# Peptides against a protein of PDB entry 3MAZ: the designs that were tried, part 67

Target 1, 99 residues: chain A of PDB entry 3MAZ
Amino acid sequence: VLNPMPACFYTVSRKEATEMLQKNPSLGNMILRPGSDSRNYSITIRQEIDIPRIKHYKVMSVGQNYTIELEKPVTLPNLFSVIDYFVKETRGNLRPFIC
Target 2, 99 residues: chain A of PDB entry 3MAZ as posed
Amino acid sequence: VLNPMPACFYTVSRKEATEMLQKNPSLGNMILRPGSDSRNYSITIRQEIDIPRIKHYKVMSVGQNYTIELEKPVTLPNLFSVIDYFVKETRGNLRPFIA

## One batch from the design tools (peptide; made by RFdiffusion4, then SolubleMPNN)

Design b2_p21_6_s1 (from b2_p21_6, 10 letters changed)
Fold by OpenDDE base, seed 3:
Structure b2_p21_6_s1 (fold): chain B 99 residues (1-99), chain A 21 residues (1-21)
Amino acid sequence: as target 1 above (99 residues)
Amino acid sequence: MKKRLEELKKEGYDTKLEVPE
């Protein structure tokens, strides 16, 4: 049995996540999804600062923590903290997609 | 360093968070 996941987690592919965000931008612009390998994840966003842009971020499971693969990697204790990081660092511009 | 970023880009990943002005 899997532990509780963030509300914006969906078992979808990269393509499906993109379609979800494009179809209903009012529901949020950030999705957490399974990565290519087990225990790893990816985050897909649709940010509309100047124009709508789809971006993907790699989240690696490292021991009991998770590392967001940015230019300067950020390691956090759980996936909830990962989502929180994306929200806070973008000053609320990114919001979890809640369907 | 650069190798890591190059591999991420090759996999279609972004490595920067954009913050609105």
Scores: peptide ipSAE 0.778, ipTM 0.946, DockQ to the pose 0.906
Fold by OpenDDE base, seed 1:
Structure b2_p21_6_s1 (fold): chain B 99 residues (1-99), chain A 21 residues (1-21)
Amino acid sequence: as target 1 above (99 residues)
Amino acid sequence: MKKRLEELKKEGYDTKLEVPE
């Protein structure tokens, strides 16, 4: 049994996540989804800084924590903190997709 | 380190967060 998940978590594929973000950009631009392996996740975003760009990030479950696989990896205690990190690090540019 | 990034790229992942100016 899984604990409560962030509101922007959806059991969708990479392709579906991309389509969701492109279809309704006003609802947010960040989705958390299942990774290729169980207990791991991926983050899909659609940023519109210069032009719309779709990007995907790998989030690995490490022990009781989660590591965002960035050039310089960031480890956080839970998925809510992972979402918070993406929001804060981008100064609010990234917002969880809520539908 | 380089190998890790290469594998991520191969899997189609991005490794940098872009922040607006």
Scores: peptide ipSAE 0.778, ipTM 0.947, DockQ to the pose 0.886
Fold by OpenDDE base, seed 4:
Structure b2_p21_6_s1 (fold): chain B 99 residues (1-99), chain A 21 residues (1-21)
Amino acid sequence: as target 1 above (99 residues)
Amino acid sequence: MKKRLEELKKEGYDTKLEVPE
């Protein structure tokens, strides 16, 4: 049994996440998924500012925190905060995919 | 730091968030 996870978390691959976002863009444009390494995660987005673009971000588990591997890394206390960061930083442009 | 970004790139990750104007 897994501890509570963000609603946009799905146990899917990079490819599957991309397909989900492309198939139902009205449900959101951001998915949290398992990373290739244990306890790490990845975020896949389908952002449409000019044209639809698929991007992937690495989220590293560091101690009890999580670090979004951006050019300037951002460390947050939990995965819910990670999702919140993506939403707020993009001024609501990114929204969690809720299926 | 450069090595970190290079490795992320090799793994197919993006490192910048695009914000609408």
Scores: peptide ipSAE 0.778, ipTM 0.947, DockQ to the pose 0.928
Fold by OpenDDE base, seed 5:
Structure b2_p21_6_s1 (fold): chain B 99 residues (1-99), chain A 21 residues (1-21)
Amino acid sequence: as target 1 above (99 residues)
Amino acid sequence: MKKRLEELKKEGYDTKLEVPE
């Protein structure tokens, strides 16, 4: 039994994720995607504070948890919590891309 | 920590979240 993935998860490359976010900014600005290694992930965002900026974050699977590789790493229990963290920490500026 | 951040940068990753004012 495989647990469901967050709605903003897509099996796309870094380039494809960037294109998705740029093409339809009204659908959200954050995508969760597979990392280069199995069980790891990456977050791609298109944040428009002053001008649109594409950024990528590394999410490492560590045991039963996930760690967002920030300057001060943040470890969370599941991918849903990872998405929630990005939303909350940016005060709602980041929103999951729903296509 | 420095080496960790350097590796992330080499891989093209960002390590800070920007919050709007």
Scores: peptide ipSAE 0.776, ipTM 0.947, DockQ to the pose 0.906

Design b2_p21_6_s2 (from b2_p21_6, 9 letters changed)
Fold by OpenDDE base, seed 1:
Structure b2_p21_6_s2 (fold): chain B 99 residues (1-99), chain A 21 residues (1-21)
Amino acid sequence: as target 1 above (99 residues)
Amino acid sequence: MKERIERLKKEGYDTELEVPP
């Protein structure tokens, strides 16, 4: 039995996620989606600081935790914490895409 | 460490989280 997923999780491809974020930026700028392997995920964002930039991050399932594959990896207990990390670390600049 | 970053880049992933000023 799978636990509830974060509200910004969508079963979409990298391309589809990019299109969703570009089409409706007012709904948020961060999407959680399936990774290339089961139990792994990817985060796609459309961040607007200087200019709009699409970026993708790899989230690996490690044991019972999840690791965001940054230059300095960050390990968290669940996907909700992963989303929270992206929001807090960017001081609210990143917001989950809700439609 | 550098190899890990290179693999991620090759896969089209970003490894830095940008924080607005």
Scores: peptide ipSAE 0.788, ipTM 0.953, DockQ to the pose 0.900
Fold by OpenDDE base, seed 5:
Structure b2_p21_6_s2 (fold): chain B 99 residues (1-99), chain A 21 residues (1-21)
Amino acid sequence: as target 1 above (99 residues)
Amino acid sequence: MKERIERLKKEGYDTELEVPP
């Protein structure tokens, strides 16, 4: 019984994720990737509101949930919900990178 | 909170989501 990962999950480094988003912005602007520690993750985005800006967010595995390390942390039940949160809170500006 | 945020920033992470106008 293996739970699938979000479609925008790639086993890439911070640098590689940045390059992917910059190379093909039409495919989306958000990537989920492994964190430096097991069971933790990072989100890399290329948000283009006024100008393109690369940002990175830390997602910590806490028990059976995941916490997005924002100034006001947000805890969600799974990684799919984490992706949905980024999409919803940015009013659709962020979209998962689908290659 | 401040210490946590400072640590995140030191690690190169952002802590706020920007919403388009």
Scores: peptide ipSAE 0.788, ipTM 0.954, DockQ to the pose 0.910
Fold by OpenDDE base, seed 3:
Structure b2_p21_6_s2 (fold): chain B 99 residues (1-99), chain A 21 residues (1-21)
Amino acid sequence: as target 1 above (99 residues)
Amino acid sequence: MKERIERLKKEGYDTELEVPP
């Protein structure tokens, strides 16, 4: 049995995540999904600052923590904290996709 | 350093968060 996951986690591909965000932007603009390797994840966003832009971020499992592969990597204790980081750092512009 | 970023970009990942004005 898997531990609880963030509400914006969906077992979808990169393509499917993109389609979900484009189809229903009012439900949020950030999805957490499985990565290419087990225990790793990816985050897909559809940010509309100037124009709609799809972006993808790599989240690596490192020991008991997770590292967001940014230019300046950020390591956090769990996936909930990862989601919170994206929300906070973008001043609420990014919001979990809740279907 | 730059090698890591280049690999991420090659894999189709972004490495910066855009903050609205």
Scores: peptide ipSAE 0.788, ipTM 0.953, DockQ to the pose 0.902
Fold by OpenDDE base, seed 4:
Structure b2_p21_6_s2 (fold): chain B 99 residues (1-99), chain A 21 residues (1-21)
Amino acid sequence: as target 1 above (99 residues)
Amino acid sequence: MKERIERLKKEGYDTELEVPP
């Protein structure tokens, strides 16, 4: 039994996440998925500002917190906060993919 | 610092979040 995870978390690969976002863009444009390393995660987005663009972000588990590996890294207390950060910072442009 | 970004890019990750106008 896994601890509660954000609704946009799916146990999928980078490729599968990309396909999910492309297939049903109306369901959201952001997916949280397992990273290549234990306890780390990745976020895949399909952001459409001018044209649709797929991007991937690394989320590192550091102690009891999580760090979004941006040029200027952002550390947050949990994965829910990570998702919230992406939503707020993009002014709602990014929305969790809910299938 | 630059090395960290280079490693991320090598792994296929993006390091900037684009904010709409």
Scores: peptide ipSAE 0.789, ipTM 0.953, DockQ to the pose 0.902

Design b2_p21_6_s3 (from b2_p21_6, 7 letters changed)
Fold by OpenDDE base, seed 5:
Structure b2_p21_6_s3 (fold): chain B 99 residues (1-99), chain A 21 residues (1-21)
Amino acid sequence: as target 1 above (99 residues)
Amino acid sequence: KEEELKRLKEEGYETKLEVPP
């Protein structure tokens, strides 16, 4: 029994994620994608505060949890919580890309 | 740590979330 992945998860590269977000900004501005190593992930966002900016975040699998690699790291129990954190912390500015 | 943070930035990752004003 496998747990489903967040709706904004796509098996795409950093470049592909960037292109997806730039092509259809109305569908959301945050993508979860595989990291360079197995069980690790990356978050790619296209945030439009002043001007559109592409940014990437590293999410590491640590035991049964996931840690968002920030200056002040945040550890969460699952990938759904990771997505939720990005949405809440940015006060809704970030929204999962749903294609 | 500083060294780890430096590595992240070298890999093109951001280490802070920006919140709109």
Scores: peptide ipSAE 0.771, ipTM 0.949, DockQ to the pose 0.872
Fold by OpenDDE base, seed 4:
Structure b2_p21_6_s3 (fold): chain B 99 residues (1-99), chain A 21 residues (1-21)
Amino acid sequence: as target 1 above (99 residues)
Amino acid sequence: KEEELKRLKEEGYETKLEVPP
């Protein structure tokens, strides 16, 4: 039994996440998925500012927190906060993929 | 550090979040 995870979390690969976002863009454009390392995660987005672009972000588990590996790293207390950050920082441009 | 940032990019990760105008 797994602890509660964000609704946009799916146990999929980078490739599968990309296909999901491209197939049903109306359902959202952001997916949280398992990372290559244990307890780490990755976020895949299909952001459309000028044209649709697939991008991936690394989320590292550090102690009891999570750090989004950006040029200017952002540390948050849980994965729900991580998703919230992506939504708010992009002013709603990014929305969790809900299937 | 810069080396770590380089490794992230080599792994296909973005290190900046683009905000719409």
Scores: peptide ipSAE 0.771, ipTM 0.949, DockQ to the pose 0.879
Fold by OpenDDE base, seed 3:
Structure b2_p21_6_s3 (fold): chain B 99 residues (1-99), chain A 21 residues (1-21)
Amino acid sequence: as target 1 above (99 residues)
Amino acid sequence: KEEELKRLKEEGYETKLEVPP
């Protein structure tokens, strides 16, 4: 049995996540989804700073924590914290996709 | 490492978060 996941987690592919975000941008612009390997995840966003852009981020499971694969990697204790990080670091520009 | 970042980009991943002006 899996523990509770963030509200923006969906068991979808990269392509499906992109379609979801493009179809209903008013519902949010960030989706957490399964990665190519078990226990790893990916985040897909549709940011509209200048023009709409789809971007993907890799989140690796490291021990009991998770690391966002950035130039300056960020390690957090759980996936809820990962989502919170994306929201705060973008000053609210990124918002969880709630369907 | 730089090589790791290159692999991430090759897989279609971004390595920076863009913050609105």
Scores: peptide ipSAE 0.771, ipTM 0.949, DockQ to the pose 0.873
Fold by OpenDDE base, seed 1:
Structure b2_p21_6_s3 (fold): chain B 99 residues (1-99), chain A 21 residues (1-21)
Amino acid sequence: as target 1 above (99 residues)
Amino acid sequence: KEEELKRLKEEGYETKLEVPP
């Protein structure tokens, strides 16, 4: 099976991504979606630490890499690495939404 | 860049990844 995009990638809007995560939290809490510009992306999460919180992150295509727009930017070689970063950095708290 | 962070926040983006204790 050819899977050129992470399994948690969906062509959905910010609003729709939020609804997906809220409706089925057991399927995961992280979605990768198209950004406002082509080749750029956004990540929507529903993180439950104290209470459920919806948050969005910007992922910019920079050359052949991708940069997560954080206060301390993180540049990675591909979108799979971006997803991996979110999972590892949160020590497994974030999991890709798989339906 | 402070202006960049400001724009991100205005667009509704977070700039920090929270890690559970």
Scores: peptide ipSAE 0.770, ipTM 0.949, DockQ to the pose 0.877

Design b2_p21_6_s4 (from b2_p21_6, 7 letters changed)
Fold by OpenDDE base, seed 1:
Structure b2_p21_6_s4 (fold): chain B 99 residues (1-99), chain A 21 residues (1-21)
Amino acid sequence: as target 1 above (99 residues)
Amino acid sequence: KEERFEKLKKEGYDTVLEVPP
């Protein structure tokens, strides 16, 4: 039995996530979605710093924690913390997509 | 590691989180 998922989690493909973010940017710019393997996830974002850019990040399930596959990996205790990390690290630039 | 980054890139993933100025 899975625990509750972050509000920005959607069972969508990479392509669908991209389309969601592009279609309604006012609802947020970050989506958590299933990864290629079970228990792993991906984060898709649409940042508009200079120009709109779509990026994807890999989130690996490691034991009871999750590791964001950044240049310098970041390990956190749960998916809520993963979302929080993206929000805080970007000083609020990234916001969970809520629809 | 270079190999790690190459694998992620091949899978279409980014490894840098950009922070606005």
Scores: peptide ipSAE 0.774, ipTM 0.947, DockQ to the pose 0.889
Fold by OpenDDE base, seed 4:
Structure b2_p21_6_s4 (fold): chain B 99 residues (1-99), chain A 21 residues (1-21)
Amino acid sequence: as target 1 above (99 residues)
Amino acid sequence: KEERFEKLKKEGYDTVLEVPP
């Protein structure tokens, strides 16, 4: 039994996440998925500012917090806050993929 | 650290979050 996870979390691969976002862009453009390392995660987005672009971000589990591996790392207390950061920072451009 | 970015790039990760105008 897993603890509560964000609604946009899916146990999918990088490739599968990309396909999901491309197939149903109306459902959202951001997916949280398991990382290659234990307790780490990845975020895949399909952002369409000028043209659709697929990007992937690394989310590292550090102690009881999570760090988004950006140029300037951002550390947050939980995965829900991580999702919230992506939404707010992009002014709503990124939206969690809800299937 | 430059090595940090190189590692992330090697793993196929992006480090910039683009904000719409």
Scores: peptide ipSAE 0.774, ipTM 0.947, DockQ to the pose 0.913
Fold by OpenDDE base, seed 5:
Structure b2_p21_6_s4 (fold): chain B 99 residues (1-99), chain A 21 residues (1-21)
Amino acid sequence: as target 1 above (99 residues)
Amino acid sequence: KEERFEKLKKEGYDTVLEVPP
């Protein structure tokens, strides 16, 4: 029995995620996707503060938790918390892509 | 720290979250 994944999770490549975000910016600007290694993930965002910018973040599975590879790493208990962190820390600027 | 950042950058990852003004 697997726990459900966040709604913004898609089994897509980095390129595909970028295209999704660029094509439908009104649906959100953040996608969670599989990393190059099993159990790891990546976050792709399209943030429009001044101009649209695509960025990617690495999320490492560490034991029972997940670590967002930021300058100051952030460890959280599950992927839902990871998504919430991105939303909260950007004061709502980042929103999960819901297609 | 620098080595960690170099690896992440090499893989095309960002390490800073921007907050709108």
Scores: peptide ipSAE 0.773, ipTM 0.947, DockQ to the pose 0.917
Fold by OpenDDE base, seed 3:
Structure b2_p21_6_s4 (fold): chain B 99 residues (1-99), chain A 21 residues (1-21)
Amino acid sequence: as target 1 above (99 residues)
Amino acid sequence: KEERFEKLKKEGYDTVLEVPP
């Protein structure tokens, strides 16, 4: 049994996540999904700063923590913190997709 | 560093969070 996951976590593919975000942008613009390997994850976003842009970020499981593969990697204790990081670093521009 | 970015790019990942003006 898996521990509780962030509300924006969905067991979907990269393509499906993109379609979800494009279809209902009012529900949020950020999805957490399974990565290619077990225990790893990916974040898919659809930002509309200038024009709509789909982006994907790699979240690696490292020991008991998670590392967001940014230019300057950020390591956090859990997936909830990962979501919070994306929200606060973008000053609220990114919001969890709640379906 | 360079290899890391190349791998991520190859896998279709972004490494920068864009902040609105």
Scores: peptide ipSAE 0.774, ipTM 0.947, DockQ to the pose 0.908

Design b2_p21_7_s1 (from b2_p21_7, 8 letters changed)
Fold by OpenDDE base, seed 2:
Structure b2_p21_7_s1 (fold): chain B 99 residues (1-99), chain A 21 residues (1-21)
Amino acid sequence: as target 1 above (99 residues)
Amino acid sequence: MEEEEERKEAVREFESQAKPY
């Protein structure tokens, strides 16, 4: 069975995503969720290197690709690659939230 | 320990280019 969306995708609000990550940090610290527009998404992360930090990032659908809104935007071919980018860039600090 | 420091540095580097909203 081919999963159309990453396992850490949930149809939740910004507030709900924050609550999920804070409540069960052992399940992961990264959630992909619907953005304000139909084909756009947002990433909510909770990092705890020093102190707990919640941050949100835009993932914009551009053609058949996705662009992570960073100071220097990163464009990737699919949402799985987007999740992989966050994981690899942080050397595994970020992990998809699986419940 | 060295892996932990590498992880912390990677996070700092990522955050330096991050544009959260």
Scores: peptide ipSAE 0.457, ipTM 0.866, DockQ to the pose 0.725
Fold by OpenDDE base, seed 5:
Structure b2_p21_7_s1 (fold): chain B 99 residues (1-99), chain A 21 residues (1-21)
Amino acid sequence: as target 1 above (99 residues)
Amino acid sequence: MEEEEERKEAVREFESQAKPY
């Protein structure tokens, strides 16, 4: 049994996540998904500030924490905090995709 | 409207440090 995961976590591929966000933008614009190995993850976002843009970010497991791959990497204690970071950093522009 | 501009600015700032793949 998996430990509790954020509500926007889905066991989907990069392509599937892209399709989900494009088809139902009203449900949110951020998905957490499995990475290349079992302990890493990826974030897929769809932002519409000027034109729709889809981007993917790496979330790497480091010990008991997680590091978001940014120019200035951010290390957080759990995946809930990772989601919170994306929400707060964008002043609520990014919202977890809930379906 | 001011809140919207603040959000847009925050997004631009976030994207400036983003390392997408």
Scores: peptide ipSAE 0.454, ipTM 0.866, DockQ to the pose 0.731
Fold by OpenDDE base, seed 3:
Structure b2_p21_7_s1 (fold): chain B 99 residues (1-99), chain A 21 residues (1-21)
Amino acid sequence: as target 1 above (99 residues)
Amino acid sequence: MEEEEERKEAVREFESQAKPY
């Protein structure tokens, strides 16, 4: 079986992603979605360590890689690695939303 | 409890370097 996209990828808008995460926190707190331009994406997260917070991040397609728009940008070879980065950096606090 | 604190610290660190839009 070949999975071309991470399981938490959904063709939803910023608003829809926010609603999904807010309505079903138990299913995960991170969604990958289409960006404004082709081949670009956005990550929407809902962290709940102190109080619930919704944040969005740009994932820009650069050549064959992807760059996460952070204070110090991180470039990774594929979208699976992008998701892994968010999971690992937060020691599992961020988990892909599985609907 | 130790794992929870480690997680919280990791999240705080991530948030400090994050550039949300």
Scores: peptide ipSAE 0.461, ipTM 0.868, DockQ to the pose 0.681
Fold by OpenDDE base, seed 4:
Structure b2_p21_7_s1 (fold): chain B 99 residues (1-99), chain A 21 residues (1-21)
Amino acid sequence: as target 1 above (99 residues)
Amino acid sequence: MEEEEERKEAVREFESQAKPY
């Protein structure tokens, strides 16, 4: 039994995530995907404030929480909160990719 | 639009602390 995942979660590689975001930017610009191991994740974003920029971030499972690897790491209780953080920090510039 | 500039500033600030890999 698996709990529901955020809508922007896809079992895709870094390359596939990049291709998805580039192909259909109108559907969103943020994807959550499997990380280096079973309980870790990565987030791929495509921002285009000036020019298109693809970036990837680590989301590490730490105990019952998740830590986003940033200059100042942020720890949150679940993956939904992780997605919310990216949306809020960018004032809605980042939106979950929904296809 | 003030909201758009606010959004751009927020993105710049976010990127300043970003640690992409």
Scores: peptide ipSAE 0.462, ipTM 0.868, DockQ to the pose 0.716

Design b2_p21_7_s2 (from b2_p21_7, 9 letters changed)
Fold by OpenDDE base, seed 5:
Structure b2_p21_7_s2 (fold): chain B 99 residues (1-99), chain A 21 residues (1-21)
Amino acid sequence: as target 1 above (99 residues)
Amino acid sequence: MEEERERKEATREFESQALPY
């Protein structure tokens, strides 16, 4: 059993996450899911600023922190902070998927 | 609205940082 996880964490595949976001966009547009490797995660988002866009981000567990794989990597202390980062950087456009 | 413009621009900039995965 894992310690408390962000509300938008679901044990789903990349495909399933995409389907969830497309089916119920009103529930949020960001999902955190297990990565293929232990202790790593992935984030799937679906934004419709101009046109619908699905993107997947790699979140690597590094020591006691997590690094979001971006052009300029961002390292944060926990997964809650990772979710918060996505929300803040998009001025609230990204919202955790809650069902 | 200016707020919306800023939100969209911030989002576009964020998305531009994404690495293929």
Scores: peptide ipSAE 0.523, ipTM 0.900, DockQ to the pose 0.805
Fold by OpenDDE base, seed 3:
Structure b2_p21_7_s2 (fold): chain B 99 residues (1-99), chain A 21 residues (1-21)
Amino acid sequence: as target 1 above (99 residues)
Amino acid sequence: MEEERERKEATREFESQALPY
């Protein structure tokens, strides 16, 4: 049985994720995607605060938790919490891409 | 507005935390 994944999870490459976000910015600006390792994930975001900016974050599976690779790493219990963290830290500017 | 300014600044700082990947 497959465990539930966040709605913004798509089995796409870095390039494909970027194209998705650029094509339909009204649907959201954050995508969760597979990492190079089956245990890990990556998050791609696209924001237009000043100018269009695309960033990629590494989400590493550590034990039963997940660690977001930041200057100051943050560890969370599941992928849903990871998505929520990105939303809250940006005060809602980041929203999961839903299509 | 100040609210928008704060939101944008918080977001910029968060983005700056991204590591090369």
Scores: peptide ipSAE 0.527, ipTM 0.897, DockQ to the pose 0.871
Fold by OpenDDE base, seed 1:
Structure b2_p21_7_s2 (fold): chain B 99 residues (1-99), chain A 21 residues (1-21)
Amino acid sequence: as target 1 above (99 residues)
Amino acid sequence: MEEERERKEATREFESQALPY
């Protein structure tokens, strides 16, 4: 039994995620993807408030929670909460990529 | 527009938290 994954989760590489976001910005600007290690993930975002910027965030599986690696780490109970955090902290500028 | 300025500022601040990766 596996819990469902956020709709913006895709089994793609860093490069592929970047290409997806650049090609179809109208579909969203945030992708959740597999990390380099099992049970870890990465978030790739593309924002263009001033100029287009691509950034990657590391999401580490810690126990039954997930920690977003930031200067001040944030720990959340599930991946849905992780996605919500990115949306909320950017006041909606970041939106999950849905294709 | 105050709301837009604040939104952009909040976003920039969030992005600044990113660690090199």
Scores: peptide ipSAE 0.534, ipTM 0.901, DockQ to the pose 0.845
Fold by OpenDDE base, seed 2:
Structure b2_p21_7_s2 (fold): chain B 99 residues (1-99), chain A 21 residues (1-21)
Amino acid sequence: as target 1 above (99 residues)
Amino acid sequence: MEEERERKEATREFESQALPY
């Protein structure tokens, strides 16, 4: 079976995503969720390098690609690549939340 | 130890480039 969405995608709000990450950090620290617009998404992360930090990122649908809203935006071909980018850029510190 | 340091540094660098909202 082909999953069209990454395993860490959940139809949850910003608040709910934050709660999920806080309550079950052993399951991962990154959630993909619906954005304010139908074809846009948001990523919520919880990192504990020094102190626990919750951050939210925009993932904008641009044509057939997706752009992560960073100081220098990064455009990738699909949401799986978006998740992979977060994982690789943090050398595995970020891991998709799997429940 | 070295791997952990590299992970932390990379994470900090990523966060510095971030545009959270």
Scores: peptide ipSAE 0.517, ipTM 0.900, DockQ to the pose 0.752

